Peptides against a protein of PDB entry 2AUS. Designs and how they scored, part 36

Target 1, 323 residues: chain A of PDB entry 2AUS
Amino acid sequence: ADIKREVIVKDDKAETNPKWGFPPDKRPIELHIQYGVINLDKPPGPTSHEVVAWIKRILNLEKAGHGGTLDPKVSGVLPVALERATRVVQALLPAGKEYVALMHLHGDVPEDKIRAVMKEFEGEIIQRPPLRSAVKRRLRTRKVYYIEILEIDGRDVLFRVGVEAGTYIRSLIHHIGLALGVGAHMAELRRTRSGPFKEDETLVTLHDLVDYYHFWKEDGIEEYIRKAIQPMEKAVEHLPKIWIKDSAVAAVAHGANLTVPGIVKLNAGIKKGDLVAIMTLKDELVALGKAMMSTQEMIERSKGIAVDVEKVFMPRDWYPKLW

## One batch from the design tools (peptide; made by RFdiffusion4, then SolubleMPNN)

Design b1_p11_5_s4 (from b1_p11_5, 3 letters changed)
Fold by OpenDDE base, seed 5:
Parts: structure tokens; sequence; C-alpha cells
Structure b1_p11_5_s4 (fold): chain B 323 residues (1-323), chain A 11 residues (1-11)
């Protein structure tokens, strides 16, 4: 998520009309909620689906969805996309994750050996999905981006781990225990990051949401609930972006594919097949789609389909039809 | 289980 992508400008003279659209920080509170994502601190105990149902009840919402299941016993960062933003979770499912885990060893191991063996688990690992996973029980590779040991207390090892989406920390700990020769199990697990969502000032509890909703509805104070909900654009910060002309926005909002002439600027390093966010010049999310060209092809070509539009978010009336 | 909201806190 922290990869700074270069921005290549294709049309340096492209302007945007300030009267069109609703920039993320300029949405009325009701519209902000309709296009919102909560960075929820999921408590241990409930399922991710129960927590989503509770948020819908607390905030009086018709629809919501989460950015990737946490097991009942697992706490921490659960992005919950609201109402019209619900489908933005598709951008978060493939995103990298970070956890803090407590591993309990079943025997005594010298600290130097613990550190050495855990370092060998950085990189590509082979995992079998747990029995409770809806995923086919085939062996699969996953990336461990980093392991940072935070504390070692006898048989207890506290560590931070950055992983590819769908890496099973319980399985990782089991394999570390086997490699140490004593065995191990996962005592505790917390998710500290899901793509662009992390433990920061935007992290809120279910209790905070109850309080903040009442401050708005009973006291007329919208500030707290506004701060507790992130704009849906936060959920796509980790994606490569393509910014489009005002004249192309309404067409894409109607479900038309993005053509090369509509591009104003784009991130470097887009490959054919990548998930990309189509943005206005005001950084509003229009749609998610599949890149049909590389960045280089989108620069060099004068025509053709740049993005196959898979999911529209922007309403059809925010920008005028200019075609 | 039905979520029972905790008591409201003051700001």
Amino acid sequence: as target 1 above (323 residues)
Amino acid sequence: SEFVPPPRRLP
C-alpha cells in the first residue's frame, strides 16, 4: 500500500469545472455516509458478518460489506464499506495485510535460533488452507513480506508480520514451530493493517459509532460521525489510478469503458489485467476496472479501450453528458 | 446474539 507511484501527465491543460461532482471532503454528511468506509476496530468474539450487521443497525443502513474476514477470536482492522460504497471492498480483498501475533512454543528454544528460523520464513511460503476456508484445499504459495520480532519471553514470541492476502498466520506459526523442532500454536492474533487501512486516528470501535451517531441524531453534532467515516476513495489509495477529463466522467458513470482520449494523467507501472481506479480531476472515484493496456500503451496510443469498467460508484448525474 | 449497544458516552 505504501508504494509511491509516479504520476505521468498526458494532458497538462485539462481543467475541471468546480461546480461538477462532490470531492471526498466536500460531501454533505448524508452523502458522505452513502459513500463511506469505516476503519473498524473489530472486537474479539463476534464474526465479521455479525459486526457488519450491527453497524447497519447502529447507523440505520440498508447495505454494508467488509474488506476481508477476520475470524471470531481475531481483533483489529476491519474496513466496513457502507451503502453505495459497499462494493469498494473488492479493492481491499487482494490488498496486503499486517498482523501482530503471539506464538507459544511447546518447548524451550534459544533466542538466537528463534530469530534465525523466523527470518527464513520471509519470502515465499507453501500453505494449505484451513478446513473452515471456502477456498479449495490445494497447496498454494503466499508471500511473507516481513517478520519483525517485537518480544521474546521464554516460550512466548510476539511478532509483527506483513503478508499477501489470504496468508494464514495460524498455519505460518505451526510451520515455524515444526522448523524449531518443538512445535508451536497461535495464542493471540490482531490485524493491524488491511491495505490503506491501519491502526491510526481513523480507527473506531462499535462503541464510538454508537456515541457518534447519537451526537448527530440527538444533539445535531455531525463532526464526530463525519470523522469516524472515511470517504470511499480511501479504500482505493493503494490501487494504480487513472484520472479522466470531465467530458469522460458521465460516460464512465453510465458504464462505458474508458477510452484513451479521456485520460488526463495516470500512474506509472500499470500492466494489462491490473485492477485500476478511475478518478476525476477532483480525486473522486468514478469506477473500478481492468486495465486493457499498460501505462506505456495508454501514453503512446491515440485511441482504444484503456479500461474495461467493472464497477461504477459515481452517480450518473454528478457530471453532465458531454458526448 | 443481538448486539446490545453499550451506554452512550459524553464527548
Scores: peptide ipSAE 0.028, ipTM 0.666, DockQ to the pose 0.822
Fold by OpenDDE base, seed 3:
Structure b1_p11_5_s4 (fold): chain B 323 residues (1-323), chain A 11 residues (1-11)
Amino acid sequence: as target 1 above (323 residues)
Amino acid sequence: SEFVPPPRRLP
């Protein structure tokens, strides 16, 4: 998620009209909510779907969706996309995750051996999804990006782990326990990152949302609920981006594919088939789509379909039709 | 101890 992508400028003279669109920082509160994502601290106990249903009730919303299931017993970072932003979760589902886990060992193991064996689980691991998962139970590889041991207290191992989406930490701990020869189980688990969403000042509880909604609706104080909801653009920060001309925005907002002439600047390293975010020059999310060209092809070509537009987010009227 | 992991750079 933290891959700094170079920005290649294709049109250095392209300007944007400040009167068009609604930049993430300039949305009225109602519009901000309609295009919002909550960085929720999911409590232990409820399912991710129950929590989404609660948020919909608390905030009086018709639609919401979450950026990747947490088990009932698992707490922490659950991005919840609201209303018009609901489908932005498709950008978060494939995003890397971080967890902090408490592993309990079923026997005594020297600390040096714990450290050595856990280090061997950095990289590719073979997993089978658990029975409770909606995912087909086929063996598959998953990447463990890093393991950091935070604390070892006898048989209790507190560690942080960065993983590819759909890595099962319970299964990882079971395999670590087997490799240690004593067995292990997952005592506790908290998710601390889901792509661009992490434990920071934007993390809010269900209680915070109740209070902040009350302050807005009853006291007229919008500040708290505004801060508690991130713009939908946050949910695509980790994606490669293509920034388009003002003249191309309305066409893409109507569901037209992005053509090469519409590109002002783009991230380096886009490959054909990548999920990309189409942005305005004001960093507004227009659409998500599939790259039909590489970055290099988008630079070198004068014409053609650059992005197959899969999901439009921007309203059709934020930018004028210039065709 | 409250399990607050420091922000890591996910690749």
Scores: peptide ipSAE 0.005, ipTM 0.406, DockQ to the pose 0.030; fails the geometry check
Fold by OpenDDE base, seed 1:
Structure b1_p11_5_s4 (fold): chain B 323 residues (1-323), chain A 11 residues (1-11)
Amino acid sequence: as target 1 above (323 residues)
Amino acid sequence: SEFVPPPRRLP
């Protein structure tokens, strides 16, 4: 999620009409909620689905979805996309995750050996999905991006771990325990990051959401609920972006594929097949789609389908039809 | 378990 992507400008003269659209920071509160994502601190106990159902009840919403399942006993960062933003979870599901885990060893191991063995689990690991996973229990490779040991207290090892989506920390700890020769189990687990969502000032509890909704509905205080909900654009910060002309926005909002002439600027390093976010010049999310060209092809070509539009978010009426 | 809203806090 921290990949700074270079921005290549294709049309330096492209302007945007300030009267069109609704930039993330200028949405009325009702519209902000309709295009919102909550950075929820999921409590331990409930399932991710129960928590989503509770948010829908608290905020009086018809639809919501989460950016990647946390087990009932696991707390921490659970992005919850609201209403019209619900489908933005597609961008979050494949995103990297970070956890803080407490591993309990079943025997005494010298600290130097713990550190050495845990370092060997950085990189590609082979995992079998747990029985409860909807994923076929085939062996699969997953990347461990980093392991940072925070504390070692006898048999207790507190560590931070960055992982590819769908890496099972419980299974990682089990394999570390086997490699140490004593066995181990996961005592505690908290998710500290899910793509662009982390433990920061945007992290809110279910209790905060209850209070903030009441402050808005009963006291007319909008600011708390506004701050508790991130714009859906936050949920795509980690994706490569393509910014389009005002004249292309309505077509894409109607589900038309993005053609090369509509591109104003784009991130470097887009490959054919990548999930990309199509943005307005006001940083509004229009759609998600599959890149049909590389960045280089989108620069060099004068025509053709740049992005196959898969999911439209923007309403069809925010920008005028200019065709 | 059903979520039980806590008592409302002050702003």
Scores: peptide ipSAE 0.037, ipTM 0.719, DockQ to the pose 0.763; fails the geometry check
Fold by OpenDDE base, seed 2:
Parts: sequence; C-alpha cells; structure tokens
Structure b1_p11_5_s4 (fold): chain B 323 residues (1-323), chain A 11 residues (1-11)
Amino acid sequence: as target 1 above (323 residues)
Amino acid sequence: SEFVPPPRRLP
C-alpha cells in the first residue's frame, strides 16, 4: 500500500464531462453503500463469515464479502466490501498484511538472543498451512517484510510484523520458538493492516455500524453512516491504475476489454499478468483486469488489448455509449 | 450466539 507509483500521461488534452458518472465523493448515500467498503474492527470470538453475515443484517444488505479471513480469536482490520462492491475483495486478498502479536516462550531466553533470532526471520520463510485453512497443505515460501519488537517481558514478546498475504503468524511464532530452542505459542494476535486499510479514523466497530444505521433510518442523519463506509476505490489504492477516456468507459462497463487507444494515463511498472484497476478521469473504478501488456508496451503501441477485463463494477448507464 | 449490540444514543 505504501508504493508510490509514477503516473505516465499519454494524452494531456483528455477532458472528462462533469455530468457523467458518480465520483467517490459525490455518491448519494444509497449509492455510496452499494459501492462501499467498511474498514471493520473485527472483535475476537466470531469468524470472519459470521461478522460479514451480521453486517448484512445490520445494514439490510443482500451481499457482502471480506478482504481476507481472520481467525475467530484474532481481532482488528477486516475490510468488508458491500453489495455491488463485494467482488473488490479480489484486490485485497493478495495485499500485504500487518499484525501485532504476543508470543509466549516456553522457557527463559536472553533478550539479546530473542532479538538476534527474530531478525533472522525477516525475508523468505517456509510455511505449511494449518489443518483448518481452506488452502491445500503444501509447503510454500512466504515473505516476512519486517519484524519490529515492541516489548520483551520475561517470556512474553510483543512484536509488529509485516507479511505477504497468507503468511500464518501462528506458524511463524512456532518456528521462532523452535529456533530459540525452548518452543513458543501465539498468545494474542491483532491485524493492524490489510493493504490500504489500517488502524485509523476509518476503523469502525459492529456497534458503531448499528448506531450509525439507526441515526440514518430513524433520525435522517446520513453523516455517520457515510463516514463509516469507504468508497470501493479505497480497496484498489494499492493496485497499479490505468485511467481511460470517457468514450471508453461505457464499453469497459459493458465488459469489453480495454484497448490501447482508450488509455489517457497509467502507472509505471505494470507487468504483463498484473492485476490492474481501470479508472475514469474522475478516479471512479470501472473494472479490475489482467494486464496483457507492460506499461512500456501500452505507451509504444498504437493498438491491441491492454487489459483483459475480469470484473466490471461500474453500471452501464453512468457514461453514455459513444460507439 | 446472535450479536445483539446495545443501542447507543449519541451523547
């Protein structure tokens, strides 16, 4: 999520009609909810699926999905995509995660040795998924981006860890305990980040959602529920983006692949096979797709399929058909 | 157990 991507402009004269579409900041409340993502503080106890079912009941929704499972005992950042935005979770599933973990050691270890050994777990690690995971139990490599020790109190080690998606912190702690020679277990775990979603002013509880929905439905106060729901575009902030002409928007919204002439600007460093977000010039999410060209090929070529469109989000009627 | 949040009134 912290990767600033350079923006390359292909067409500096491309304008957008202010009458077309619904920019993320200009959606009526019902439309904002239909294209929303909640940065939920998941309580400990319930499954991520139970929490999604509760949000659907609280907000009277037909569909919702989460941006990556938290175990029942794990609290913190759970992005929940709503209604028409439900499938935006595909952008969040592969995103990096951060956790704060409490590790309990099964024996006494000098603090200097704890610090030295935990630093060796930064980088590539070999993991086996736990028995309860929906993932096939194959050995796989995962990246640990950083480990920050926050506190050491005897046998208790509080640490922050940044990891690749699908890294099991319980398994990491087990391996650290083996490397220390005494064994260890995960006492507590909180997720503090899931891609662009973090612990900030957008983090809300299930109680906040109940209160804010009542203020809207009973008192006519939209402000609280509007602030509690992020636009779906938040869920793609970490992806490479391609911005398209107004004349290309309706075609992509009908499920047509993006061709090179439709591109106005794009991020640097797109590779063939990357997941990309197709955006309007008003920063509205049109679709997610697979890059069929690199950034360089999209600049140099005059024609061809730039993006294979996998999932459309924008309604077909927000922009006029210009073909 | 069904999640039944207590209604909060704005202060």
Scores: peptide ipSAE 0.017, ipTM 0.588, DockQ to the pose 0.705

Design b1_p11_6_s1 (from b1_p11_6, 6 letters changed)
Fold by OpenDDE base, seed 5:
Structure b1_p11_6_s1 (fold): chain B 323 residues (1-323), chain A 11 residues (1-11)
Amino acid sequence: as target 1 above (323 residues)
Amino acid sequence: MEPWEFWTRKK
C-alpha cells in the first residue's frame, strides 16, 4: 500500500470543471455512506459475515461486503464496503496483510535460535490451505514480506508479520515450530493491516458505529458517522491509477472501455493485465478495470483500448455526456 | 442484548 508510484503527465493543459462530480471530501452524508468503507475493528468470536450483517442492521443498509475473511477467533482490521461501494472489496482481496501473532512453543529453545530460524521464513514459503478454507487444498507459494519479533518470553513469541494475500499464519507457525524441532501452535492472532487499511484513527468498533449512528439520527450530529466511514477511494489507494479527462468520465460511467485519448496522467509501472483504478482529476473513483496496455504503451500510442472496464462505481449523471 | 454486544463485551 505504501509504494510511492511516480505520476506521468500526458496532458498538462487538462482542466476539470469544479461543478461536476462529488469529490470524496464533498459528499453529503447520505451519499458519503452510499460510497463508504468502514475500517472495522472486528471483535473475536463472530464470523466476518455475521459482523457484516450487524453493520447492515446498525446503519440501516441493504448491501455490504468485507475486504477478506477473518476467522471467528481473529480480531482486528476488517474493511467493510457499504451499499454502492460494496464491490470495491475486489481491490482489497489481493492486497497484502499484516498480523500480530502469539506463537507458543512446545519446548525450550534458545532465543538466538528462535530469531535465526524465524528470519529464514522471510521470502517465499510453500503452504497448503487448511481444511476449513474455500480454496482448493493444493500446495502454493506465498510471500512473507517481513517478520519482526516484538517479544520473547520463554516459550511465548510475539511477532509482527507482513504477508501476501491468502498466507495462513497458523500454517506458518506450525512450520516454524517444526524447524525449531519442538513444535508450535498459534495462541492468538490479530490483523493489523489489510492493504491501505491499518490500525489508525479511522479504526472503529461496532459500539462506535451504534453511538455515531444515534448521534446522527437522534441528535442531528453527522460529524462522528462521517469520520467513521472512509470514502470508497481509500480502498483503491494501493492500486495503480489512471486519471481521465472530464469528457471521458460519463462514457466510462456508462461502461465504455477507456481509450488512450481519454488519459490525462497515469502511474508508472502499469503492466498489461494489472488491476487499475480509473480516477477523475478530482480523485473520484469512476471504475476498476484491467490494463490492456503498459504505462509505456499508454504514453507512446495515440489510440486503442487502455483499460477494459470491469466494474463501474460512479453514477452516470455526475458528469455530462460529451459524446 | 444484540448478538454483537455479547462479542464486544468479552474484551
Scores: peptide ipSAE 0.027, ipTM 0.615, DockQ to the pose 0.235
Fold by OpenDDE base, seed 2:
Structure b1_p11_6_s1 (fold): chain B 323 residues (1-323), chain A 11 residues (1-11)
Amino acid sequence: as target 1 above (323 residues)
Amino acid sequence: MEPWEFWTRKK
């Protein structure tokens, strides 16, 4: 379950000027694209980088980036952040992932034993990154959040798995096969979730993007391309949020650190060192930053740096300078 | 046929 973070209100009288900013659902189409993220259904075959390059070509974009590499043979959910939103992918890289995997066993194993052994792989597992990983090949612990067996057909095991970012399903399947005593390999893999992005009505193909871009440019119909692109704020839904006063927005948009007096409301359970999203009262993403205080410290203190601002997204002119 | 068309028609 997406843990709905409690919202603690510090200033219940704080209002926002409706004339300032551009709320996610009220952006003109060009601005919506500039601050967009596509929930792409990546086809099997191409690299995630090739697919990003194709999206840039299809949509006539200067810049884009993806929310976590899928191997060439792996299909499914690839968040692609566009233009000014490109750097929001840093929020998606550490996000949990879900996959549907087909595991092929190299021998016959009773279904009860398959179910029992796969249940033992829920929790903390030790993995070594593969040679092709950009990550240092150190042994590391990763969390398997859940394993749901969907189907068992002889030697073929279809399962859903929720994992911590950078868990290698191929390696998991190899270890399950060893624990079963017969060996196993990954036959198929699809990513069904990447943080807040999942298989839903927002999932689009490269063909959909071509058609929807054509409908906009040739027929003047923006509806399809507008629906195909999510606001960048979707890419931070899984992060703890801090909502700030209108008077603090322009300062943070200029790269100033967020101080405690600027906070209107915040999520519970922020720890020092957490990645947090700084939001306006209109749910616009201003910046990503590192929490310098816990939620409790941000409540109890009257002053100090609450967030070290690392990445600004909001333009400097959307809100007036009120300092 | 663009490279992306080749990969997406294999559904």
Scores: peptide ipSAE 0.037, ipTM 0.692, DockQ to the pose 0.241
Fold by OpenDDE base, seed 3:
Structure b1_p11_6_s1 (fold): chain B 323 residues (1-323), chain A 11 residues (1-11)
Amino acid sequence: as target 1 above (323 residues)
Amino acid sequence: MEPWEFWTRKK
């Protein structure tokens, strides 16, 4: 969900030193890669883990991780976080997903009935995780945000679907088929969105990554590999943000919890227990953490722990110690 | 042929 979050300013006099840190647009190419996320077009056939292993080999990386498993047969948007950014994928796992699916019906159904029944699956649905999931096979609710029918050709239904993380499209199609009275199965599936990552100009193939790496290493042309890798900050665009004073950055980068006096501005609607991104005034990701206060409590209080810091990303030396 | 070349050529 592209939730435009209101920004509440707590300290309107807070300035940032332009000499400190490395804003996402000012990182040298090696540093950009170390803090990068690839919007990969995963091919059908390989596992998400095999594809991550190949990216590590192509780009000579020690570490990488993906923003949520795609089944071997499923193609499309797979965010792959690199090196020091590897753990930013934890922000993408709970993010909403979009798919384009081809559903094949096991009998003839009038188009008007297909449209009506599929519309009833918008909202809350009950699912059982498939046998292949590492998730405990308990019945759970999931939200279908929207269903958009793209095409109906006899028994074939092409549709776009926006879903809560861990909604199983194969199970959704099975339940739609049951509701239609004829049964159905998933013929094809492509993921078109994973949180802030979508099918856009930033989507790249494994082949593109091979070519762009060679252009950099052999020809000295960094432009292509730079464009193929997004800054890790893109992977947190969907999270509520808290922007902190320059004097608080080094402490948080050392793993200290964020206290209320360190806050310059914050998004509205933060609840206690939310995953939040701690940002510099130059929109650099310092850390991910758990909100210990609401937005309102962070405004009203003069002291206390605002965020329990769970994962630091920023190096300890980008900002000076000012404590 | 690297494994990725095999999978990228199947598109």
Scores: peptide ipSAE 0.034, ipTM 0.619, DockQ to the pose 0.156
Fold by OpenDDE base, seed 4:
Structure b1_p11_6_s1 (fold): chain B 323 residues (1-323), chain A 11 residues (1-11)
Amino acid sequence: as target 1 above (323 residues)
Amino acid sequence: MEPWEFWTRKK
């Protein structure tokens, strides 16, 4: 669920100069690409790294990165952050994921029992990472947010599942099969969501990217490639946000920590240690950082470090130095 | 045929 976070206004008189910055909707095409994220439909077969390398070749890019590995056999939503936006993947790695999975049962089970047992897997589950993961093979808890059974055809169970980042659907299916008493395996898997990226009109193939790049370079038509690339701000929609004064933007863009006087508005429910997005009043991403205060402390305090700035995205010259 | 074209045609 896209939790609509409440917005608390701290300074209702704060204005923004329309001449400063480049709002996500007003970037020239080259700048839009430099600060872009593709919602890629990853084909089954290639690794996520091979697909990123192909996108770099197709779009003539120096740098790109993906918002969370899909196994070679797994298709669907792979966010690919481009050029200056490449580090926005830090926001997507911890984001929730959704999958559609086909589970094959190794024996006959009554449908009512399948439905009852799968519902018991909503909530916290214990997982062991597979041998092929770069992750240390320690037992860990993961959240299953929801399981929606789409179809049951004898031994084949098609279901949608929302999970915490780094939940292994293959391991979930194995445990469901054990709980059913017959065993099960994962026949097919598609990722349908990665944080704010989902199966929608923004989902594009590698072929779409080739065609759209050709239309831009050979025919001068920017519309298709512009639509195929989302602004980097899309990749932080699921984070708590802090909006800052125009006078604070250049300092944060230079890597200065955000202090409490720079805050205009902020989301409710920020805790100390949370990853937060620092935004301009024009909804431009300035930086990612670690909250050093709660929302309540940022409201009540007149001074102090609100955010430890970890990753700057905005160029230093988009806003003037006002100090 | 680029490697990506091969993988996208194998549906």
Scores: peptide ipSAE 0.028, ipTM 0.643, DockQ to the pose 0.229

Design b1_p11_6_s2 (from b1_p11_6, 6 letters changed)
Fold by OpenDDE base, seed 2:
Structure b1_p11_6_s2 (fold): chain B 323 residues (1-323), chain A 11 residues (1-11)
Amino acid sequence: as target 1 above (323 residues)
Amino acid sequence: SFPYEFWTRKY
């Protein structure tokens, strides 16, 4: 379940000027693309980097980045952040993932035993990154949030699995196979979720992007390409948020740290060290930063650095300098 | 074998 974070209001009288900024739903098409994220259905075959390079060619872009590598043979949800939004992928790298996997067992196992053993793999598991991973090969704990068996057909087990970022489904299946006593391998894998991006009406193919770009450039129809690209703010929906005064926006957009007086409202449960999204009162992403205070400290304190600003997204000119 | 094609229609 997407944990709806409570919103604590610190300044109930704070208003926003409708003339300032560009709300996610009101961006001209060119600006929407500059601050866009595609929920791509990655085909099997190409690398995630090749797919990003294709999107850049299709959409005539200088920059793009993906929200977490899928192996060449793995299909499904690959968030691709565009142009000025490219750095928002840093919010998606640590996000939870969901997959549908086909596990092939190397022997016959009763269905009741399959179900019982797979249930034991919910929770904390110990993994080592594979050799192909850019991550240092150390043993580490990872959380399996849930395992849902969809179908069992003899030796083939189709299941949905929700996992912490950097959980290796191939290794999970290998360990399940060992626990079953017969061994197993990953036959197929599809990613069905990457943080706020899932299989829904926003999921688009590379072919869709070709067609939708053509409809825009040749036929003047922007509707399809507009719908195919999500605002960059979608890529931070899973983060705790801090909403700031109009008077604080330009300073943060210049790379200044957020101070406590600039806060209008914030999510509950922010801890020191958390990655947070700094938002305008129009739900525009200003910056990502590291929380230097808890939610409680941000409420109780009258001054101090609330957020160490790490990545600015908003242009410096969308809001006036009021300092 | 659930072909990729069958999966993309059911979910």
Scores: peptide ipSAE 0.008, ipTM 0.513, DockQ to the pose 0.049
Fold by OpenDDE base, seed 3:
Structure b1_p11_6_s2 (fold): chain B 323 residues (1-323), chain A 11 residues (1-11)
Amino acid sequence: as target 1 above (323 residues)
Amino acid sequence: SFPYEFWTRKY
């Protein structure tokens, strides 16, 4: 199970007005799309940008963005945030990634040695970004969270790998090949997870989106397109959360920083500098911001800036101004 | 279970 963060309640008497806001499960279809994220199965061939452009065309959207580039040849989980949700992708960029990779060895290696050496690559590895990366080519550490060998067939090694954001699987395979003494290359790669988005019932193709949009527009059937689009709140499930009073929502929606008195409940283990999601008591995403305090400081203090608000998502009119 | 660190880059 994904580690559920502990929730610390600061104000147990805080209530929310059911007439205010639009909870993720109660959005009209048009509003659901405006605040949506597609868990796209990206086909091999097109760039992530081409696929985003196609989604915009299929769904008649002005804006969309993806939760982290997949190379043209790489298939699988590509979160695509829509319209008003477009900038929620910033929460997905730092998220961990899982892949299934096919590694081809350039020589014969005993299976026991393959297993032993690949296990040594769990943990911290040193990587240099490839030349094609927009990232400065500095040596950097990255975490490999796990390696699970699925199959070994002679020189072909199929494995699942969980990695820190911006770990290059091609580079990992190259280093594994060097450690094995024979060399290796990445034959195939599929992304099976990007933060909260995984291969599950929410994974949809471009063809599914065409059909589901047609069913909605021509047949009046919204169910399929509704299920194909996740609420933007899905894209922040992995972040530490701070839930705020109804009276604080409009201020944050106007871009005001969250102050300590506005906090109703929060996740444990927030550190200063963490990216946090500011939520309503109805689990609506108000904003993303940088924690200016730890969880402990937010509990102990009566005043001060808890979160520096970086990006507002909620419309200014969903909650009344109560100041 | 994926460690929470899998979900977020420590800044």
Scores: peptide ipSAE 0.020, ipTM 0.559, DockQ to the pose 0.018; fails the geometry check
Fold by OpenDDE base, seed 5:
Structure b1_p11_6_s2 (fold): chain B 323 residues (1-323), chain A 11 residues (1-11)
Amino acid sequence: as target 1 above (323 residues)
Amino acid sequence: SFPYEFWTRKY
C-alpha cells in the first residue's frame, strides 16, 4: 500500500463555497476531457510519440503529452495528459516506475545463486544511459527499490522491479548477467506502474478509446469515455499537497505565489525545494510549484512566500477575485 | 507499493 502523507490542519474553520470551481467528479464531459489524463496500455511496436499522436487524432485534440517515454518494444502503463492538463506530465516524469521484465541468461546458473545475486541489486546502483536516450551519457546513481522474482524457468527469469525514474532495466539486466558470470539480456519488458498510474480498472487500450469515443459521438453515451479519462488531479496524487482558502485560489490561478495566510491544510514532510501541488478545499488542482518553506515553517510563520508557482492549471474564472 | 518519498526524485 502507498504510505499516505499526514495532513496538518492550520485553519480548522475554513469553509468552501460549493458554487465555485469544478471538482474532479463534477466536470461536464467536454471539460473533463480538457483536464484529463488517460492511463494508456501502450502496445508494443509504436513509439510513445506515435501513440500520443494517435490519441490526439482519435479524440480530436490539439495537445497531449506523455508521463515518460516507453521504448517501441515496451508495453504497458503510459499516462497521456490531454489539452489543458498536458503540462501535468512534469509531475510524472520524476515519479518512480515499476516493470515486469523477462531476463534470459546466456548460461546455466543455480536458482539459489540467481536469487542471491539479484537481491544484491536492491538499493543504489551505478548506470550509464544507452546511446538512444536523449539523456547525456554520464555515469549516475539510481535506486532500485525492490526486486521480486516471479518465476525461474531454466535460463529465463521473470521478475518485478520497482525503480527510480530514469533507471534502465536493460542495463540492470546486463549487470546482473555479468555478476552471475554467464551474461544476460532483456527478452521482454512491460511497465506496470508510473507514479499513481498502475495496472487497474483505469487502464485502457487504443481500441477502447476508439470505441468509447464512438459511443459518445454517435450514440450519445458519455459513460465509457468519462471512465476512460482520469481527472488531472490523479497525476499529482503522489506529490505533497497544500490546500488553500477560496480567497487565495483566483490569485494563484492568475500566477501569484502562494503566501502563508492562504494555507488551510498541508501534508507533513514538505522540504524547501520540493515540487508541491496547490489544491482547493474541493481537491481541484490549481497549480504546481516549488516549496519555498518546509511544512514546519508554513505552520509557524504568519507571512511570507510558501510556494513559488511554476505551472497554473486552473482557469482564472472558476473562483472569484477576492483581492 | 512505493512509499510516497520514493514517488519523486529530489532535484
Scores: peptide ipSAE 0.017, ipTM 0.556, DockQ to the pose 0.017
Fold by OpenDDE base, seed 1:
Structure b1_p11_6_s2 (fold): chain B 323 residues (1-323), chain A 11 residues (1-11)
Amino acid sequence: as target 1 above (323 residues)
Amino acid sequence: SFPYEFWTRKY
């Protein structure tokens, strides 16, 4: 999510009509909810599915989905995409995760040895998915981006860890314990980040959502529920973006592939096969798709399919059909 | 207590 991407402008004269679309900051509250993502602080105890079901009940929603399962005992950042935004969770599944974990050692180990061994687990690690995972138990490499030891208290080690999607912290702790020679287990786990969603001012509880929904429905105060729900565009901040002409928006919203002439600006470093977000010039999410060209090919070519459109989010009527 | 206080310090 913190990857700074250069923006390359292909058409510096492209303008946008201010009357077309609904920019994320200008959506009426009902429309904001329809295209919303909650940065939920999941409590320990319930499943991620139970929490999604509760949010649907609290907010009177037909559809919602979460940006990556947390175990029942695990608390913290659970992105919950609402209604028409539900499918945006697909952008969050491959996103990096951060956790704070408590590791309990099964024997005494000098602090210097703990620090040295944990540092060796930064980088590529081999993991096997746990038995209870719906994922086939194949050995796979995963990246540990960083390990930050926060505190060591005898046999208890509190640490922050940034990991590739689908890294199992329980398995990491088990392997650290083996490397230390004493064994270890995961005592506690909290997720502090899921891609662009962090522990920040946007993090809300289930209780907050109850209260904020009541303030809106009973008192007519929409401010709290508006702040508690992020625009779906937040869920794609970590993706490479392609911004398109107003004249191309309706075609893409109808499910047409993005062609090279429709591109106004794009991020550097797009590769063929990358998941990309197609945006309007007002930073509205039109669709997710697979890049069929690199950034360089999208600049140099005059024609061809730039993006294979996989998931449309924008309604067909927000922009006029100009073809 | 550790680690609860670490998590609650951000609230």
Scores: peptide ipSAE 0.010, ipTM 0.534, DockQ to the pose 0.046

